# Designs tried in a protein design run: peptides against a protein of PDB entry 4GMN. Part 152

Target 1, 375 residues: chain A of PDB entry 4GMN
Amino acid sequence: RYANITLLALVTLASIGTDFQETLVKGNQGSRESPISAADEEWNGFDDADGDAMDVDQKSSSGEDQEEDYEEIDVKEDDEDDDDDSITSEMQADMERVVGADGTDDGDLEDLPTLRELIQTAVPQLIRLSNLPIDSDESLTIQSHALSALNNISWTISCLEFANGENANIHNAWYPTAKKIWRKTILPILEADSADLKLATQVTSLAWAVARVLHGETPTDGNPHRKFISLYHSSKQQAGGNSNSIEEPEDPFQGLGVKCIGVVGSLAHDPAPIEVNREVGVFLVTLLRQSNNVPPAEIVEALNQLFDIYGDEELACDKEVFWKDGFLKHLEEFLPKMRTLTKGIDKRTQPELRTRADEALLNLGRFVQYKKKHA

## One batch from the design tools (peptide; made by RFdiffusion4, then SolubleMPNN)

Design b2_p18_6_s1
Fold by OpenDDE base, seed 5:
Structure b2_p18_6_s1 (fold): chain B 375 residues (1-375), chain A 18 residues (1-18)
Amino acid sequence: as target 1 above (375 residues)
Amino acid sequence: MREVIQRENEASLQEALE
C-alpha cells in the first residue's frame, strides 16, 4: 500500500518534470532550435567582421526530376481529445514565466511556486528514495522511479539558459541541489559498480543533466570522468559479446555511449582541473581517430563537446591541452572521414541523425579554420 | 575491474599521445 502510493507520487513527479520540459521545448521552438539540440547550435566562432565569402562554385548537375506521384494516404486523424489536463494552471504560469523571464530580478523562487516546490521539497525526498537500501524488487522499483523523476527535473532545468545572468534565481536555487544530487545519488551508485546496465543508463542520464549546469564546477571527488570513460568502454565490450541486445534506443542520441560522452564533455569545461580536461579531450579525440567502430551519434556528440570545451582561446585548456597535445591535427585529419560518415547516413531512415551530422561537419570545418587562423 | 580500467585508460592515453 505505501509502496504503491510512493510509486504513484514518483510517476507524477516524473510526468511533471516531462511536461515542464515539453513546454519549455514548445516555447523555445517559437524562437530557436530544440533545447536538447542546444549543443547543435551552429558554432558561430568569433565574429571576425572580415567576411571574405569564398565563392564555392556549386556546379549545377542537372539531375532529372523523376516526379514520383506520392499517393496522398488520407490518414484520418482520430481526434482522441485526450484532455490531458495534467498541466495545472500554476505549472503553466511558472513555465510561461521561466520562458519569458528577463533574468534581471534577484527575486526568490517566490514567483515560481511549482519549480520552488520541485527543487526544495520534491528533490530532497527523491535523493532519499534513490539511497534506500536495495533489499527487494520493490526497493529497486522505487530507486528506478526516483532516478527517473530526478532525471526529468534535472533535464528540464538544464534546458534553461543561464548565460549572461539569465534565470539567475533558478541557477542559484538549483546549483547547491545539483551538487547534492551528484554527491548523494550519482557518486554512490557509480561507486557500487553495479553490472545493471539499466541503472547505469539512468544514472548516466541524470549525471549528464546535472553536469550540463555544473560543468567544470561538478565535484571532482573520486575522478568521476574516469568512471564514465570506463562505463563507455565496458558498454562497448558487452554489446560485442552477449546477444542480449539491449534494444538499441529508437533515438540514436539516447544511447549509453552518447550519454557517457555528454557527461565527460560537460565535466571537462572550465574551471575543470587541466588533467581532467586533458583525459577527457584525449578520450574524445581518440573516438574520432577510431571512428570506424564508433556509432555516428557518438561522433556527433564527441565533436560538439570538443567545440564547446575548446571554442574559447582565452581558457587555460586551449593552450595547455588543445595546442600542447596537438588536437588540431587530429580534427583536420578527421574532416574527410566525417564527410564520408555524414554522407553514409540515410536522410529517409535517420533524418535527425543526418541533420545533426551535417551541422557537426559544418562546425568542424569552421572550427578547424578558426583554430588555424589563431595558431 | 578498477585495475583493468586504469590500465586500459592509461594504454588509451598512451596510444593517443603516440
Scores: peptide ipSAE 0.008, ipTM 0.482, DockQ to the pose 0.020
Fold by OpenDDE base, seed 4:
Structure b2_p18_6_s1 (fold): chain B 375 residues (1-375), chain A 18 residues (1-18)
Amino acid sequence: as target 1 above (375 residues)
Amino acid sequence: MREVIQRENEASLQEALE
């Protein structure tokens, strides 16, 4: 009886999360014309502001090699390595307190009472329900419905524009909650290393929705990008072995592989650690190199993630990863393959996949031209 | 994506109402 009431409440919250997306999108559309489908961002590059090319005269001053003979001071390796890990967790908790102490502009959601109740009241309960010990089919069902409700709420919020300070009140209210979903729901499920592909797909969908808002500010604890890369590879091995057709989702963009790419791509955005960015970037470029064995939807997603991660030349990842690891060459070499792949998609049977592939091909051409101009 | 989430929710809601 209590479980059925809980299940009904979870399903109702999942529905409210979806219905609220329609309401938020309709509310914001009253001021700006076109729904920016997350598909319709034509990558236009950065506007070349007409910055006067200052001719930096390369005066090649040939400074002489003075061989300073540094004496080999034999400093004994005293192995006192153990203490450094403990200080980082308390300092991080104190930094979260200090940053939280000044402008608690607790995102004023007074005008958005439903969203406030979803974020402040519902989500904390959903996090709790997703973390219940799995000891029965009933607890597993509760977890699945709690994850579905969290997924729908998180996707709804991730469809809001937060660039340029838009929806800042919602962002500020969601941000700490999104981090809490990550740390309390996503990470524990990923660490449990469950062979349940349904659960893995649910948590990966939720992780993508959360990471689309947090980007490179997503907690890096336990190297979650590696867990999602591992999950990607594991999902491919299972699809090849057991003819138990996990019915490929009717939508090719709902596949676990696409979701894994979307998560790790989102995690690699600035200000992600350069090491995280590199590992993800190498993974994505490797998918393009191996494209003969990769579903077209995963290639489209991997391209979009590469454009978003490496679009800005001012970011440290442009110099330290994109250029240093020679990604441009791999993207340029992939252009003919992408043309062939896109032409192979039937517009009649897979119109969405074909449209998104045609767009990704166009953007790949533009991106390669842009990067060649700024080389 | 959006339409899939909506269909999954509608299906889950229907299953919870039966």
Scores: peptide ipSAE 0.010, ipTM 0.543, DockQ to the pose 0.267
Fold by OpenDDE base, seed 2:
Structure b2_p18_6_s1 (fold): chain B 375 residues (1-375), chain A 18 residues (1-18)
Amino acid sequence: as target 1 above (375 residues)
Amino acid sequence: MREVIQRENEASLQEALE
């Protein structure tokens, strides 16, 4: 009885985390026409105010109108208006307030009661449940559900804009809680060094969501970046040895390798220790050098992390790592390989992977040009 | 990234419902 009530509560909290994300996406679409996929943010560099706009003469070659008669496959859009009435009116009202909040009020989460209760009441219980002694299949199930709920909530919050003091009230409420998730949930599971790849994937996803908000302020105790790098390598060795189908996730970006890259990239942001930044930067650049044996999605993620970490020339990691360790040369040498890799992805079978690879290729070209201008 | 997170959350929710 108590276990079933706990499981139902954990499933409900995981659902609330998902529904909150959907509502946040819908609310942001009302203010900005397209959900800017965080992949669709073209890296524009830093606006040097003295930007001589290089007129890229896009010679529009007028290619001729071949009217290919696409047969109108009458796909009946069954408008299953699944009015998934699951989004509570309170959650919607909280998201409308988050999207509409002019970032001036250091205000308490008083105006966001649902989010407040998630952060202050639910998450502390989820941390407790995720850190129970595993002595039964029931305790393992409770841990998995608690990690799922923590993952969904943490990802949802990590999709909020916190730049320039936006959502500062939410950031300030979440930040100590995120550090608590890291120290009490993530680190203990990583230290247990279990051969459970499901648990490793869940904790790595949660670690990425948390690290996307904490960045280089993520607790460095026990060198977690090395544990995730080790996990990355271990996951590749297991996939190569036993034909026991770990079903590669249908989405190439949900792979444990991508998640490991996302975590260590996020951990390497300023103000991370230069030694941590260097170890991560060398790892990421090494993936590019070994790209013939690395899945395309991991290459895309490794590039994006390199752009985010080393985009700002004013940061200590630019001088002490990027330039000192000669990363520019490796990125330049990778450009022709990235073009070949991107062209090898079929748009019909892997449209998202192709789009994100085309963007990462474009951003790599821009990034290399930017860094050459500032050399 | 958002779509990946959404699908991951959906998959994580589905794994919690099974």
Scores: peptide ipSAE 0.012, ipTM 0.558, DockQ to the pose 0.807
Fold by OpenDDE base, seed 3:
Structure b2_p18_6_s1 (fold): chain B 375 residues (1-375), chain A 18 residues (1-18)
Amino acid sequence: as target 1 above (375 residues)
Amino acid sequence: MREVIQRENEASLQEALE
């Protein structure tokens, strides 16, 4: 009875976390094209105004237009108003305030009562539940659901813009809680060195969501980047041995490998210690060098992380790692491989993976050109 | 990212309903 009530409460908190994300995405789509993951932003480079348009004369070979008369299947958009009755009026009002909040109001979540209760009341309990002694299948189930709820809440918050002081009240409320999740939930699970890949995937997803907000301010205690790099390598060794047991996630970007890359990338951002940045940067560049044995989604994520980490030339990591360790050469040498990889993805069977690979290829070209100008 | 959380939710919801 108490277990079932706890499970129901955890599922409800996990749902609330997602419903918040959906509402944020819907609210942001009304004002900006949805913030596709920061990984899907087309890296425009710095606006160096010197537009020497190199006229690349692509000779259009005139292929014959076979007018296949596609009958307009008048797909009646049945506006199924799926009144997704899941969103509480309080949650909707909180999300409308988050989307509409001019970042001027000081760090009190007084105007965001649902989010306040999630951060201040629910999350501390979820952290406690995720740290229960695992002595039964019931305690393992409770931990899994607590991690799921923490994951969904953390991901939702990580989809908020915090640049330029936007959502500063939410950031200020979340930041100490995110550090607490890291120290109390993520690190202890990583230190337990469990062979449970499900648990490893859950904790890595949560770690990525948390690290997307904390970046290089994520606690470096115990060198967590090395633990996630080790987990990445361990996951590859297990997948090669037991081809029968882990259904590859239908979404290539849900793989433990992608999640590990996302975590370590996020951990390497400024103000991360230069040694942490170097170890991660070398790991990411090594994936590109070994790309023949790396899933395309992991290559896409590794590229995006490299762009985000080394995009700013004013950062100490640009001089002390990117240039010093000769990363540009590796990116240049990878560019023709990336073109081949991207072209090898079938648009019909993996449209998302192909789109994100095309974007990452474009961004790689731009990034290499940018870095060559600033050499 | 949306699909990540949605699938993790659906999986968690399914595991809670079983």
Scores: peptide ipSAE 0.010, ipTM 0.553, DockQ to the pose 0.443; fails the geometry check

Design b2_p18_6_s2
Fold by OpenDDE base, seed 4:
Structure b2_p18_6_s2 (fold): chain B 375 residues (1-375), chain A 18 residues (1-18)
Amino acid sequence: as target 1 above (375 residues)
Amino acid sequence: MVEIMRRENEANLREALE
């Protein structure tokens, strides 16, 4: 009786977590006309807007060598007394008010009472329920539903734009909670090394949703990226041996392999440790090299993650990993394989996979050209 | 993603109400 009430409550929370996405997306769409699907971040490589191809008409006019005698104008260094415009104590106090308004504006969710209750009241209980001792099928079911509810809430929040200070109030409220989900729910389940592939898929989905917000600020304790890489490889070994129909998810992008790639890619973003970034980057590039045995959806995800991780040349990972480990060469060598792979996808049977593969192929061409200009 | 989660939630909600 209590278990059934708990299960119903967990399923209801999972439903609220998904239904709330429509409310958040509609709330944000009041400012931007285009539905930015989280997939439609066109990697705007630098628009070299200076494509003014000045047709330098080489009119070879033989202009005469007038030797204009450059008189050495002895520029007297007039010691202009730089009046040290001492920043007035008022300007300094106003700068200290603007900089001291770096009060941790604990993201005031006053205007978002449902989201506030999800983050502050529901999520702490879901974390508790996901950490119960598994001693029965009932406790396993409770854990599964608690993970489902956490997954749905985390995915809904991860679909918000947080770049350029957008939704900063939601980000600030979610960030400490996301770290708590990582440390209290995700890491303990990953450390238990359960042979339960369903549980592994649930925790990996949750980990991806959390890592899409935390990126390289995701806690690196216990090298979770290696656990997800290991899980990726283990999942491939199991699929080859037991014809037990793990019903391949109807959506190619819902596979455990894609989810593992999405997690480790997100974990490798700046400010991730360079060693973490390198291990992930090498893993992703190795998938491209072995692409003959990798599902197309995993290749698409691995490419997108490589673009996101190494798109910024100012980041330490560009010099210390991308260039140093010769990733450009591997991307260039993969370009003809990606064209073949993409053309092999039937637009009629797999329209989404084909669209995302066509996009990833376009972005790969742009990315390779960009990196060649900045070499 | 979210549409799949919605369908899964609807399925789980039906199962939890039976």
Scores: peptide ipSAE 0.057, ipTM 0.757, DockQ to the pose 0.246
Fold by OpenDDE base, seed 3:
Structure b2_p18_6_s2 (fold): chain B 375 residues (1-375), chain A 18 residues (1-18)
Amino acid sequence: as target 1 above (375 residues)
Amino acid sequence: MVEIMRRENEANLREALE
């Protein structure tokens, strides 16, 4: 009974975390639809150039295709609009406020009661539950669901824009809690060095969500970037040995390798220590050099992380790492390989992976050209 | 990513309600 209530509460908190993400993303897209002024570019008509009508001939082949009378089974889709009104009116109001508030108010989350209760009441309990001694399958289940709920909440918050002082109230409320999740949940699980790939995937997903907000301000205690790089390499070694079908996640971007790259990339942003940045940058560039043995999704993520880390020439890492360690040469040498890799992805079977690879290839070309102008 | 987390949550919600 208590276990089931705790499980239901954890699943509900995980659901709340995801539903909150959709509305935050929809609302942040709505604010970027500044009306593109329809500049009336007069579509000057196609001039009717008279091109000759060549007479390609009639060939007549008479194939008798049999009319198989497939009876149209009128499946009345009863649109039971199960309006799963899972979003409380209070949550909806909080989401509308989070998206609409250009609020420079350094104030308490007074106007965001659901988010306040998530951060102040729920997350501390989830951290507690994720740190329970694992002594039973029940305690392992509770830990897994607590990590899932923390993951969803953390991902949702990480989808907010915090640049230029946007959402500063939410950032200020979340920042100490994110550091607490890192120190109390993520680091202890990483230090336990469990062979459990499921747990490793969950904690790495959570770590990425947290690191997307903290960036280079993520606690450097115990060199967590090296732990995630080690986890990346260990995951590749295990996948080669046990033909236990851990079904490759249907989404290539949900793989543990991608998540590890996302974490270490986020950790390497300014103001990260230059040595942390260097170790991560060398890791990412090494993946590109070894790309023949790296999944395409990991290459896409590694490129995006490299663009984000080294996009600003005013940062110390540009001079002290990017230029000093000769990263431009490796990116230039990778361009033809990336073109081949991207062309090898079937648009019909992997449309998302192909789209993201086409974008990463375009950005790689632009980035190399940018860096060559600023050399 | 969001869509996968949603599907996972919906599945977990169904399993928790059964």
Scores: peptide ipSAE 0.053, ipTM 0.755, DockQ to the pose 0.243; fails the geometry check
Fold by OpenDDE base, seed 5:
Structure b2_p18_6_s2 (fold): chain B 375 residues (1-375), chain A 18 residues (1-18)
Amino acid sequence: as target 1 above (375 residues)
Amino acid sequence: MVEIMRRENEANLREALE
């Protein structure tokens, strides 16, 4: 009885966290293209207004595309209107306020009652439940559901814009809680060094969501970046031995490898210690050098993380790591490999992976050109 | 990502209601 009530409450909190994210995505789609990961924003390099547009003479080779008349099989989608009216009017109103909040009000979460209760009441209990002694399958199930709820809430909050003082009230409320999740949930699980790949995937997903808000201000105690790099390498060694046990997620961007890259990339942002930045930067550049044995989705994520970390020339990591360790040469040498990799992705079978690879290829070209101009 | 979290939540909700 108490277990079932706890499980139902944890699943409900996980659902609330997801529904909150969906409403955020729908609200942002009205003003900006879909919040695909912050890594899917086209790197708009500095608008240097000197528009010497190189006329790339596209010689139109007129290939006669044979129109194969695919008969529209009218699959009647039976609209089972399962109106899961689970989105409370309060959650919808909170989301409309979060999406529409011009970041000028240093207001308390008074206007965001659902989000306030999630952060102040629910999350502290979820942290407690995720940190219980594991002594039974029931306690392991409770931990898994508590991690799922923390993951969904943390991801939802990480999809908010916090640049330029936007959502500052939410950032200020979340920041101490995010650090508490890191110290009380993520670090203890990472230190336990469990062979449980499911638990490792859950904690890595949560760590990415938390690190997307904390960036280089994420606590560096115990060198967590090295634990995620080690986890990345361990996951690749296990996949090579037992082809049967890890159903590769249907979404290539949900793989443990991508999640590890996303965590360590986020941890390496300014004001991260320069040694943390260097170790992560060397790891990411090494993936590009070894790209023949790296899944395309991990290459896309590693590129996006490199653009975000080293896009600003005013940061200490630009001079002390990017230029000093010769990263530009490695990116330039990778450009022809990225073109081959991207062209090898079938648009019909993997449309999302192809789109994100085309964008990452474009951004790599622009980034290399930008860095050459500022050398 | 969101869609996977939804499917995971729906699966967990079904399992919690059985």
Scores: peptide ipSAE 0.049, ipTM 0.756, DockQ to the pose 0.233
Fold by OpenDDE base, seed 2:
Structure b2_p18_6_s2 (fold): chain B 375 residues (1-375), chain A 18 residues (1-18)
Amino acid sequence: as target 1 above (375 residues)
Amino acid sequence: MVEIMRRENEANLREALE
């Protein structure tokens, strides 16, 4: 009876965390048309203000209009108006306020009561439940659901813009809580070194969501980047040995390998220790060098993380790691391989993977050119 | 990501209600 009530409450909190993310995406889409896939931070390369507009003469090749008479297959759009009445009017109002809130510096979530209760009341209980002694299948189930709820809340918050003091009230409320999740939930589970790949995947997903907000300010205690790199390698060894279908996640970007890359990339951002940054940077560049044996989604994620970590030339990691360890040469040598990899992805069967690979290829070309100008 | 989390939550909700 109590276990079922706890389970239902955890599932409800996980649902609230997801519904809140959908409301964020809808609220932000009112300002930016593209569905922000949680990883589609467009690398806004530095505006080199010296816009020598090379007039690319668009030679309008007038290709003849072959009117292929595609028969109107009258696909009845059953407008299933899924009146997803699941979003409470209160959560919607909170999200409209988050999108419209000019950055008042007061860490008082007074105007965001639902988010306040999630951060201040729910998350501390979820942290407690995720740390229960595993002595039964019921305790393992409770841990899994608590991790799911923490993951959904953390991902939702990580989709908010915090640059330039945007959402500072939410950032200031979340930041100490994110550090508590890291220290009390993520680290203890990573230290237990469980052979449970489901648990490892849940913790790695949560770690990525938390690290997307904390970046290089993520607690470095116990060298968590090395644990995630080790987990990456261990996951590859298990996939290669057991023909037991660990169902490869239908989404290539939901793989444990991608999640490990996302975590360690996020951990390596400034102000991370230069040694942490170097170990992560070498890991990521090594994936590119070994790309023939690496899934395309992991290559895309590794590239994006490299752009984000080393995009700013003013950061200590640019001089101390990027240039010292000769990363530019490895990126330049990878360009023709990336072109081949991207062209090998079928747009019909894997449209998202192809789009993100085309973007990562474009950004790799720009990034290599940028770094060559600033050498 | 969101869609997968939604499907997982729906599956977990069904399992928790059975």
Scores: peptide ipSAE 0.048, ipTM 0.755, DockQ to the pose 0.231

